Peptides against a protein of PDB entry 6MBK. Designs and how they scored, part 200

Target 1, 240 residues: chain A of PDB entry 6MBK
Amino acid sequence: GFEMVNFKEEGFGLRATRDIKAEELFLWVPRKLLMTVESAKNSVLGPLYSQDRILQAMGNIALAFHLLCERASPNSFWQPYIQTLPSEYDTPLYFEEDEVRYLQSTQAIHDVFSQYKNTARQYAYFYKVIQTHPHANKLPLKDSFTYEDYRWAVSSVMTRQNQIPTEDGSRVTLALIPLWDMCNHTNGLITTGYNLEDDRCECVALQDFRAGEQIYIFYGTRSNAEFVIHSGFFFDNNSH

## One batch from the design tools (peptide; made by RFdiffusion4, then SolubleMPNN)

Design b2_p24_3_s2 (from b2_p24_3, 9 letters changed)
Fold by OpenDDE base, seed 2:
Structure b2_p24_3_s2 (fold): chain B 240 residues (1-240), chain A 24 residues (1-24)
Amino acid sequence: as target 1 above (240 residues)
Amino acid sequence: DPLIEEFSTYPTLARDLTQPVVKK
């Protein structure tokens, strides 16, 4: 019912190949295809994860390193997904001086500066870990871990991370959802959720889409400031 | 852990997809 397309101005997205009705289940992604904290633990990153308290405490950072390790692995299952990710983002970590100056008059400025500082400190910490920890020696990023790499990974996770249940439903974990997150964003209602019985992420159509139209989804209820900070988006009609 | 607290001071929000979606 859909296909991946590289749209002008918006980059990669999904296009309907048939008419899709509102609330119709048109897209689902099984857990096995997701990049999760659990898949990170089961990857080459697992041994380091098991011994680093920061990776254990911060699932978003675990996902960032998982993303970097898989990107550096030519035979990674997720290479097709990773190759569709932007090389740069419109998030604060990529803001130029003029953009930061603009934000000085907004409530976001404090969070922007904090994000800069925090990300730099995280990089410094993990640079040392990767250089000194025994379990880091086998990581494909051992000799290729720059701030630019980390900034990209953190921004990728920041803009794309999702809370989903664990397999038994007892806890919440973090996941990147390939294919689904190819949908570009619009304002509206959240029409994506996790079906634990079938162990898959499910997306129903926000509205009617005709064959040939781009499929848009709503990523969540956030203020414009929060969208800038977390996703790099801005909508004039955002009600938050 | 002071380092975890420092790094977690300004956490990024994840989309909450823990609830099932209502579908036809």
Scores: peptide ipSAE 0.467, ipTM 0.861, DockQ to the pose 0.837
Fold by OpenDDE base, seed 4:
Structure b2_p24_3_s2 (fold): chain B 240 residues (1-240), chain A 24 residues (1-24)
Amino acid sequence: as target 1 above (240 residues)
Amino acid sequence: DPLIEEFSTYPTLARDLTQPVVKK
């Protein structure tokens, strides 16, 4: 077992309530609990999604808007999950001038500026869509859609999006995985996958955890630079 | 679509969880 805990510095995470052995399946999340492109299509966003080519083509943006719509919906099933998300991120979109100036000496600066430009342009596009498209009228964010909202949603998706199979296994879709993504991260091996037979995301323990210890998982194989760009993290022992 | 192409020029990476995890 595990429990949600607000750790100092690290924020929310999962703590073991019993001893967990390495490779033990300790956490699983059924598809019905995931925020997916499909759940976006089946939400209040669905009508707009069906008529906006950007939303259709870019699942990550669809998830971002899904996240914003659900956040703005008091009765959203995902409210408990959304409340666990950071209000701000360490992603490039939140970098201060000094951080950007520091990156000018690195190869990452081009990607940072690209993210700024791309995100700004996306916001401008969707601001227009939300203000003018008939199917946007029913969106709870209709009268409250700021750049800060969009930056937050994009950053949330950027740091937390996962590729999973569609229900029939014929295609790949994108998902945010509540509960699972509450785990803080360490270097290691990927120990999460999708069990299509049982239609759930499954996580096995990276190592032994004793009762009372925080449970850590591994994001995946990335360089520190890639972690900064996509997740805003550095790992001292990252040898990739 | 030029807009889609432009927006897709700088994609964000998703974690690949499409494969089942080995349970032991």
Scores: peptide ipSAE 0.459, ipTM 0.852, DockQ to the pose 0.828
Fold by OpenDDE base, seed 1:
Structure b2_p24_3_s2 (fold): chain B 240 residues (1-240), chain A 24 residues (1-24)
Amino acid sequence: as target 1 above (240 residues)
Amino acid sequence: DPLIEEFSTYPTLARDLTQPVVKK
């Protein structure tokens, strides 16, 4: 019902290969295809995860390291997904001096500084962990772990992370959702949820889409400023 | 844990997809 296409200006997105009706379930992603905190725990990162309180407490950081480890693994199941991710982002962590200067007169400047400082401090912490912790020896990051690597991973997670239930539904965990997160954005209602019975993320169409049209979804009710900070996205017609 | 508190000073929001979606 859809295909990945590289659109001009918008980059990669999904295009309908048939007519899709509003509220029609057109896309689902089983748990086994997701990058989750649990999959991170079950990966080469697992031993370190079990020994580091920060990784255990902060699922977003666990996902960031999961991305880095999988990116460094040629045979990773998620290589096709990882290769579709941007090499850089329009988030505050990548802001140039002129962009920061532009924001100096806005409330967003405080968030920009906080995000940058926080990320840098996290990097410094984990650089030491990777260099000294016994369970870090088997990580492909041991000999090469730069701030640029960490910035990329954190930005990838920041812009794409989702809350989903654990398998038993007793808790909430974090997940990256391959393929689904390739959809570009529009105004509307969130039309993605988790079906615990079938153990999959499900996306229903926000509106009617004709064959050949790009499929857009809505990620949440945020202002443009909030989208820039959290998602690196700016939608001119955002009513929020 | 002071490190967790520090690193959580600027939390990033995740999208809440914990609820099932209504299908037509």
Scores: peptide ipSAE 0.463, ipTM 0.859, DockQ to the pose 0.835
Fold by OpenDDE base, seed 5:
Structure b2_p24_3_s2 (fold): chain B 240 residues (1-240), chain A 24 residues (1-24)
Amino acid sequence: as target 1 above (240 residues)
Amino acid sequence: DPLIEEFSTYPTLARDLTQPVVKK
């Protein structure tokens, strides 16, 4: 029903190969294909995770390290997904001087500076952990962990992380959702949810799409400032 | 934990996909 396409300006996206009707379930992703905090715990990162308070407390950071470890693993199951991720982002951690200067006139500047500071401090913390912790010795990133790596991973998670239920539905966990992530953003309503009975993420079409059209989804309700900070998007007509 | 507190000062928001979606 759809295919991966590299669009000129938007990068990778999904294109309909047939007509898709509004509210039609056209895309689903089983839990086993997701990158989750649980899959991080079950990966090579698991031993370190079990002994690091920050990884345990901050699922987004756990996902960031999971992403880095899998990226550094040539035979990772998620390589096809990781290869579709941007190498750089238009989020604050990547802002050029002109963009930062522009933001100085906005309330967002304080959040940007906070992101800079926090990300740098997190990197410094984990650099030390990776260099000294016994369970970090066999991580594929042990000998190559740069700020650029961390910035990329944090930004990847920042822009793509989702809350989904745990397998038993008792708690909420964080997940990156391969394939679904490839849908580019448009204004609208969230049309994605988790089907716990079938244990999968499910996406229904926001609108009718004809064969050959790009499939768009809505990433969520955020203010323009929040979108800039967390997603790198800015919409003049943002309803929030 | 002061580090957790510091690092969580401006947490990044995740999309809430915990609820099932209505399908046709």
Scores: peptide ipSAE 0.463, ipTM 0.862, DockQ to the pose 0.832

Design b2_p24_3_s3 (from b2_p24_3, 9 letters changed)
Fold by OpenDDE base, seed 3:
Order: sequence, then C-alpha cells, then structure tokens
Structure b2_p24_3_s3 (fold): chain B 240 residues (1-240), chain A 24 residues (1-24)
Amino acid sequence: as target 1 above (240 residues)
Amino acid sequence: DPLIEEFSTYPVLARDLTQPVVKK
C-alpha cells in the first residue's frame, strides 16, 4: 500500500502505491519492532539501567542510550531504522550563537539555554558513569561516548519519542516507532494510536490519498515556539 | 531526587498515542 521515497523538497517520506481512503488502516507496527524503554532494559544496557537511578527515572534518556548502544552494534535489529535517522538536527542543541540570539524573539531563550545546559550536564554525568561503572564495560559505546554522540541521541529521541501503553496496559512508556516516523507532517487530526489487543501501533489515513501521492500525518498540536524547541523548525500551517 | 529534577528542567514533548484510532 505504500513505499519509501526520497522526495525532492522534503526528503524521505511514504508514497501511496494504491488508492487509500480516509480512515483506512494502511500502516501498523507491532510492539516487537519498536524501540522502547522495555527493549532498552532487555538489551545490553539492562545491567547498567538496573543500577542507575537516572536511567530508571528518565525514559527519554534510557531511549537515548538504547539508540546509542544499538547504533554501535553492527548486528542490531534496528540498524536499518537507525540508518534512516538524520546524522544531525536543526534542534537548539545544534544552534550557533546567532541562531540562539534570534530565538529571543520567540521568548524561547530560557528553555533553549536550559535544554543546552541540562544536556551538557547529563553528558558529564554519564561520561563518568560509563568510565567507572562495572556494567558499562560491556557496552559497545564504552570507548566511544562523545558529547556529539549524546547530543545526536537526545535530539533523535526528542524529535521522535511517543507515549504508548505498556504491554499489560497498566502504565505509559516511551517508544520510537520505525517506518511510521518516516511520514512527513501536515495539519489535521491525530490518526495514529495504539491497539493494545493486537499489541501494535496503528495509523489510519488522514484523508484520501491516490496512488503516487505522498502520505502525510499529523503529529499533534504545537506552537511554533514549541516546534523550534522540540524539532528546530517553524511549521508554516501551524495555527499557533 | 535533585539531580533528576535538574535534568528534567527543559521541555520534553512526546506524542500521545496511547489511545486507539477509529478505523473504517
């Protein structure tokens, strides 16, 4: 029903290979294919996770380290997904001095500085953990953990993380959703959710798409300031 | 935990996909 295409203007996206009707289920991703906090706990990161209170408390950081460990593992199941991720981002963590000054006009400067400072402090903390903790010796990133690595992983998670239910449905966890997050964004309604009975993420079409058309989805309502802070861009059709 | 609180003092946005979608 769809194929991955590198579009001229917006880069990688999904294109319909047949006519798709509005609200038709055209894409689903089973839990086993997701990168989750639980898959992080069950990976080579598990022993360290079990002994570090920050990893346990902050699922986004756990996902960032999961992403780094899997990237450093040549036989990782998620290598095909990881290779589709940008090598760098337009997020505030990558901003130059002039770009940071421009953000003063959006009143986002406080949050940008906070994000930058906290990310740097997190890196410093985990650098020491990775160098000294016994369970870190088995991590593929043991001898290759730079600020650039951490910045990339944090930015990847920041721009792509999703809330989904745990397997038993009792709690909410965080997940990266391969294939689905290749869809480019448009204004509209959220048409993605989790089907716990079938244990999969499901995406229904926002509108009718003809064969050959790019498939767009809506990620959620955000202000332009939030888009800059979260994703590093302004959305032209954003009502905020 | 003051360290957890410190590390959490910036916007962390995640898409809420916890609810099922209506399918036709």
Scores: peptide ipSAE 0.470, ipTM 0.874, DockQ to the pose 0.820
Fold by OpenDDE base, seed 1:
Structure b2_p24_3_s3 (fold): chain B 240 residues (1-240), chain A 24 residues (1-24)
Amino acid sequence: as target 1 above (240 residues)
Amino acid sequence: DPLIEEFSTYPVLARDLTQPVVKK
């Protein structure tokens, strides 16, 4: 019902290959295809995860390291997904001096500084962990772990992370959702949820889409400022 | 844990997809 296409200006997105009606379930992603905190725990990162309180407490950081480890693994199941991710982002962590200067007169400047400082401090912490912790020896990051690597991974997670239930539904965990997150954005209602009975993420169409049209989704009710901070995205017609 | 507190000073929001979606 859809295909990945490289659209001009918008980059990669999904295009309908048939007519899709509003509220029609057109896309689902089983748990086994997701990058989750649990899959991170079950990966080469697992031993370190079990010994580092920060990784255990902060699922977003666990996902960031999961991305880095899988990116460095040529046979990773998620290589096709990882290769679709941007090499850089329009988020505050990538802001140039002129962009920061532009924001100095706005409320967002405090968040920009906080995000940058926080990320840098996290990097410094984990650089030491990777260099000294016994369980870090098997990680492909041992000999090459730069701030640019960490910035990329954190930005990837920041812009794409989702809360989903654990398999038993007792808790909430974090997940990256391959393929689904290739959809570009429009204003509207969130039309994605998790079906625990079938153990999959499900996306229903926000509106009618004709064959050949790009499929857009809505990620949430945020202001443009919040989208910039968290997603690096502006939508001119955002009513929030 | 002071490190967790520090690193959580700027929380990153995640999209809440914990609820099932209504299908037509």
Scores: peptide ipSAE 0.457, ipTM 0.867, DockQ to the pose 0.843
Fold by OpenDDE base, seed 4:
Structure b2_p24_3_s3 (fold): chain B 240 residues (1-240), chain A 24 residues (1-24)
Amino acid sequence: as target 1 above (240 residues)
Amino acid sequence: DPLIEEFSTYPVLARDLTQPVVKK
C-alpha cells in the first residue's frame, strides 16, 4: 500500500504504508484511468482533433490540449490528478535569463532556444485555430487560452508523457499516467511497463521500501542534459 | 507538412513503457 503525501521540497509523492519488497508489483493503473491520445480524441477536443493536422500528427500536443481542456472542465474525471500537477516547472520554458546564459556554454542551448521558438509558434498557431475553428467553440478554453496555459501544458506533457501500446497492441500511443507519475524519481533501473493482457500500466518496486518511506522510481536512461531539457533537473550520480 | 516538421525540430522524448515489466 501507499498514500499520497506532500513532502517538503519534493512536493507531492507516494509514501509506503507497508513494507514493499524489491520487484513487488505495488502499483498499477488501468488504461481507462490514463490520459491518452485516444482519450483526447474521445473528449470535447475530439472534433477539433479530427480536423487539425498538427494535433493528429503530434500526440504530445494533443495531450497538452487534452490536459488544458480537462483542467478547464469542472466535471473532468481527471481533476484530482490535474490538481496534483505543478503550476510551474523547472523546464527550459520557465528559465530565467541567467539560467539561459548559463546554458550558452553547454550543448543544450540550441535545444532550449528551439523549444522557446517552437512553443511560441505553436501557441500562435493554436491561438488562431481556437479563435476561428468551428469545432473549437465548444472547448472550455475558448475564451481563456494564454501562452502561460500552453507553456504549462506543454511542460506537463514533456515531463510526464509515456509511450504505451494501443489497446490492440498494434501501435504505440502517448499517455499521462495518473497516480504513478506522482512518484518522485531517483537513479536506477526502469521498473514500469505496460501489461497489455490486463490492459494496465504496472510498476514494481525498484528496491525495498519500509512503511513510512517515500517510494521512488526511475525515469529512464538519459543524460543530465536530456534531463534538463525534458525534466528540468540533474542527477548527481547519473553516469549516462 | 512543413509546419509539422518545423514544430518537431526540438527533441520530444517520452518514456518507453511499451514492454511489460518483469514481476518477481
Scores: peptide ipSAE 0.465, ipTM 0.869, DockQ to the pose 0.849
Fold by OpenDDE base, seed 5:
Structure b2_p24_3_s3 (fold): chain B 240 residues (1-240), chain A 24 residues (1-24)
Amino acid sequence: as target 1 above (240 residues)
Amino acid sequence: DPLIEEFSTYPVLARDLTQPVVKK
């Protein structure tokens, strides 16, 4: 019903190969294909995770390290997904000097500085952990862990992380959703949810799409400032 | 934990997909 396409300006996206009707379930992703905090715990990162309180407390950081470890693993199951991720982002952590100067006139500057500081401090912390912790010795990133790596991973998670239920539905966990992530953003309503009975993420079409049209989804409700900070998007007509 | 507190000063938001979606 759809295919991956590299669009000129938007990068990778999904294009309909047939007509898709509004509210039609056209895309689903089983839990086993997701990058989750649980899959991080079950990966090569698991031993370190079990002994680092920050990884345990901050699922987004756990996902960031999971992403880095899998990226550094040539035979990772998620390589096809990781290869579709941007190498750089237009989020504040990547802002050029001119963009930062522009933000100085806005209230967003304080949040940007906060992101800069936190990301840098997190990197410094985990750099030390990776260099000294016994369970870090066999991580594929052991000999190559730069700020650029961490910035990329954090930004990837920042722009793509989702809350989904745990397998038993008792708690909420964080997940990156391959394939679904490839849908580019448009204004609208969230049309994605988790089907716990079938244990999968499900996406229904926001609108009718004809064969050959790009499939867009709505990433969520955020203010323009929050969207810039967390997703790199800015919409003049943002309803929030 | 001071580090958790510090690192959580500006939390990164996640999309809430915990609820099922209505399908046709």
Scores: peptide ipSAE 0.467, ipTM 0.873, DockQ to the pose 0.849

Design b2_p24_3_s4 (from b2_p24_3, 9 letters changed)
Fold by OpenDDE base, seed 3:
Structure b2_p24_3_s4 (fold): chain B 240 residues (1-240), chain A 24 residues (1-24)
Amino acid sequence: as target 1 above (240 residues)
Amino acid sequence: DPLIEEFSTYPVLARDLTKPVVKK
């Protein structure tokens, strides 16, 4: 029903290979294919996770380290997905001094500085943990953990993380959703959700798509300031 | 935990996909 295409203007996206009707289920991703806090706990990161209160308390950081460990593992199941991720981002963590000054006009400067400072402090904390903790010796990133690595992982998670239910449905956890997050964004309604009975993420078409058309989805309502802070861009069709 | 609080003092946005979608 769809194929991965490198579009001239938007970069990678999904294109319909047949006519797809509005609200038709055209894409689903089972839990076993997701990168989740639970898959992080069950990976080589598990022993360290079990002994570090920050990893346990902050699922986004757990996902960032999960992403780094899997990237450093040549036989990782998620290598094909990881290779589709940008090598750098337009997020505030990558902003130059002039770009930071421009953000003063959006009143986002406080959040930008906070994000930058906290990310740097997190890196410093975990650098020490990785160098000194016994369970860190088994991590593939043990001898290769730079600020650039951490910045990339945090930015990847920040721009792509999703809330989904746990397997038993009792709690909410965080997940990266391969294949699905290749869809480019448009204005509209959220047409992605989790089907707990079938234990999969499901995406239904926002509108009718003809064969050969790019498939767009809506990620959620955000202000332009939030888009800059979260994703590093302004959305042209954003009502905020 | 003051360290957890400190590390959480910036926007963390995640898409809410916890609800099922209506399918035709």
Scores: peptide ipSAE 0.464, ipTM 0.872, DockQ to the pose 0.820
Fold by OpenDDE base, seed 5:
Structure b2_p24_3_s4 (fold): chain B 240 residues (1-240), chain A 24 residues (1-24)
Amino acid sequence: as target 1 above (240 residues)
Amino acid sequence: DPLIEEFSTYPVLARDLTKPVVKK
């Protein structure tokens, strides 16, 4: 019903190969295909995770390291997904001087500085952990862990992380959702949810799409400032 | 934990997809 396409300006996206009707379930992703905190725990990162309080407390950081470890693993199951991720982002961590100077006139500057500070400090912390912790020795990133790596991973998670239920539905966990992530953003309503009975993420069409049209989804409700900070998007007509 | 507090000063938001979607 859809295919991956590299669009000129928007990068990778999904294009309908047939007519898709509004509210039609056109895309689903089983849990086993997701990058989750649980999959991080079950990966090569698991031993370190079990002994690092920050990884345990901050699922987004756990996902970031999971992403880095899998990226550094040629035979990773998620390589096809990772290869579709941007190499750089339009988020504040990648802002040029002109963009930062522009933000100085806005309230967002304080949040940007906070992101800079936190990301840098997190990197410094984990750099030390990776260099010294016994369970870090066999991580594929052991000999190559740069700020650029961390910035990329954090930004990837920042722009793509989702809350989904755990397998038993008792708690909420974080997940990156391959394939679904490829849908570019448009204004509208969230049309994605988790079906716990079938243990999969499900996406229904926001609108009718004809064969050959790009499939768009709505990433979520955020203010323009929050969207810039967390997703790199800015919409003049943002409803929030 | 001071580090957790510090690192959580500006939390990164996640999309809430915990609810099932209504589909035809």
Scores: peptide ipSAE 0.463, ipTM 0.872, DockQ to the pose 0.847
Fold by OpenDDE base, seed 1:
Structure b2_p24_3_s4 (fold): chain B 240 residues (1-240), chain A 24 residues (1-24)
Amino acid sequence: as target 1 above (240 residues)
Amino acid sequence: DPLIEEFSTYPVLARDLTKPVVKK
């Protein structure tokens, strides 16, 4: 019902290969295909995760390290997904001096500084952990872990992370959703949820899409400023 | 834990997809 296409200006997105009706379930992603905190715990990162309180407390950081470990693994199941991720982002962690200067007159500047400082401090912490912790020895990051690596991973998670239920539905965990997050954005209603009975993420069409049209989704009700901070983009027709 | 508190100073929001979606 859809295919990945590299659109001009918008980059990678999904295109309908058939007519899709509004509210039609056109895309689903089983849990086994997701990058989750649980999959991080079950990966080469697991031993370190079990010993580091920060990784345990902050699922977003666990996902960031999961991305880095899998990216460094040629045979990773998620290589096809990881290769579709941007090499850099338009988020505050990548802002140039002129962009920061532009924001100095806005409320967003405080969030930009906080995000940058926080990320740098996290990197410093984990650099030491990777260099000294016994369970870090088998990580592919042992010999090469740069701020640029961490910035990329954190930005990838920041822009793409989702809350989903655990397998038993008792708790909430974090997940990256391959393929689904390739959809570009439009204004509207969120049309993605988790089906616990079938253990999959499900996306229904926001509107009718004809064969050959790009499929857009809506990620949430945020202001343009919030989108810049969290997702790195503006939407001109954003009513929030 | 002061480190967790510090590192959580800037919260990163995640999209809430915990609810099932309504399908036609």
Scores: peptide ipSAE 0.449, ipTM 0.863, DockQ to the pose 0.836
Fold by OpenDDE base, seed 4:
Structure b2_p24_3_s4 (fold): chain B 240 residues (1-240), chain A 24 residues (1-24)
Amino acid sequence: as target 1 above (240 residues)
Amino acid sequence: DPLIEEFSTYPVLARDLTKPVVKK
């Protein structure tokens, strides 16, 4: 068992309520609880999605708008999840001038500038779409769609998006995984996968955890530069 | 689509969780 806890400095995380052994399946999330491109298509965003080529082609943007729509929907099933998300991120889109200047000496600077440019252009594009497209009228964000909203949603997806199989296993889609992504992260091996037979995301323990300990998982194999770009932080012991 | 290509010029990575995990 585990419980959600607000840890100092780290924010929300999961704490073991019993001893958990390494490789033990301690957490699973059924597909129906995930925020996916498919759930976006089946939401209030669906009509617009069906007519916007960008949303159709870029699942990450579809998830971003799905997230914004659900956040703006008081009765959204995902409200409890959304409330656990940070209001701001340490991703490049939130960098201050000094942080950007620091990155000028790194290979990451080009990607940071690209994120800035693309995010701004995407916002401009979708602002126009939301203001003019007939199927955007029903969106709860119709009269409240700011750059800050978009930056937040894009950053949320950037830091939390996962590739999972479609229900029939024929394709790959994108998903945000509530509950699971509340785990804070450490270096290690990937211990999360999708069980298509049971149609759920499954997480096994990276190591032994005692009752009362915070449960950590591993994001995946990335360089520190990639972590900065996509997650906004470094790992001291990252050898990649 | 030039717009899609432009919007995709920066890395967009997702964690690959498509494979089942081995459980004890």
Scores: peptide ipSAE 0.455, ipTM 0.867, DockQ to the pose 0.848

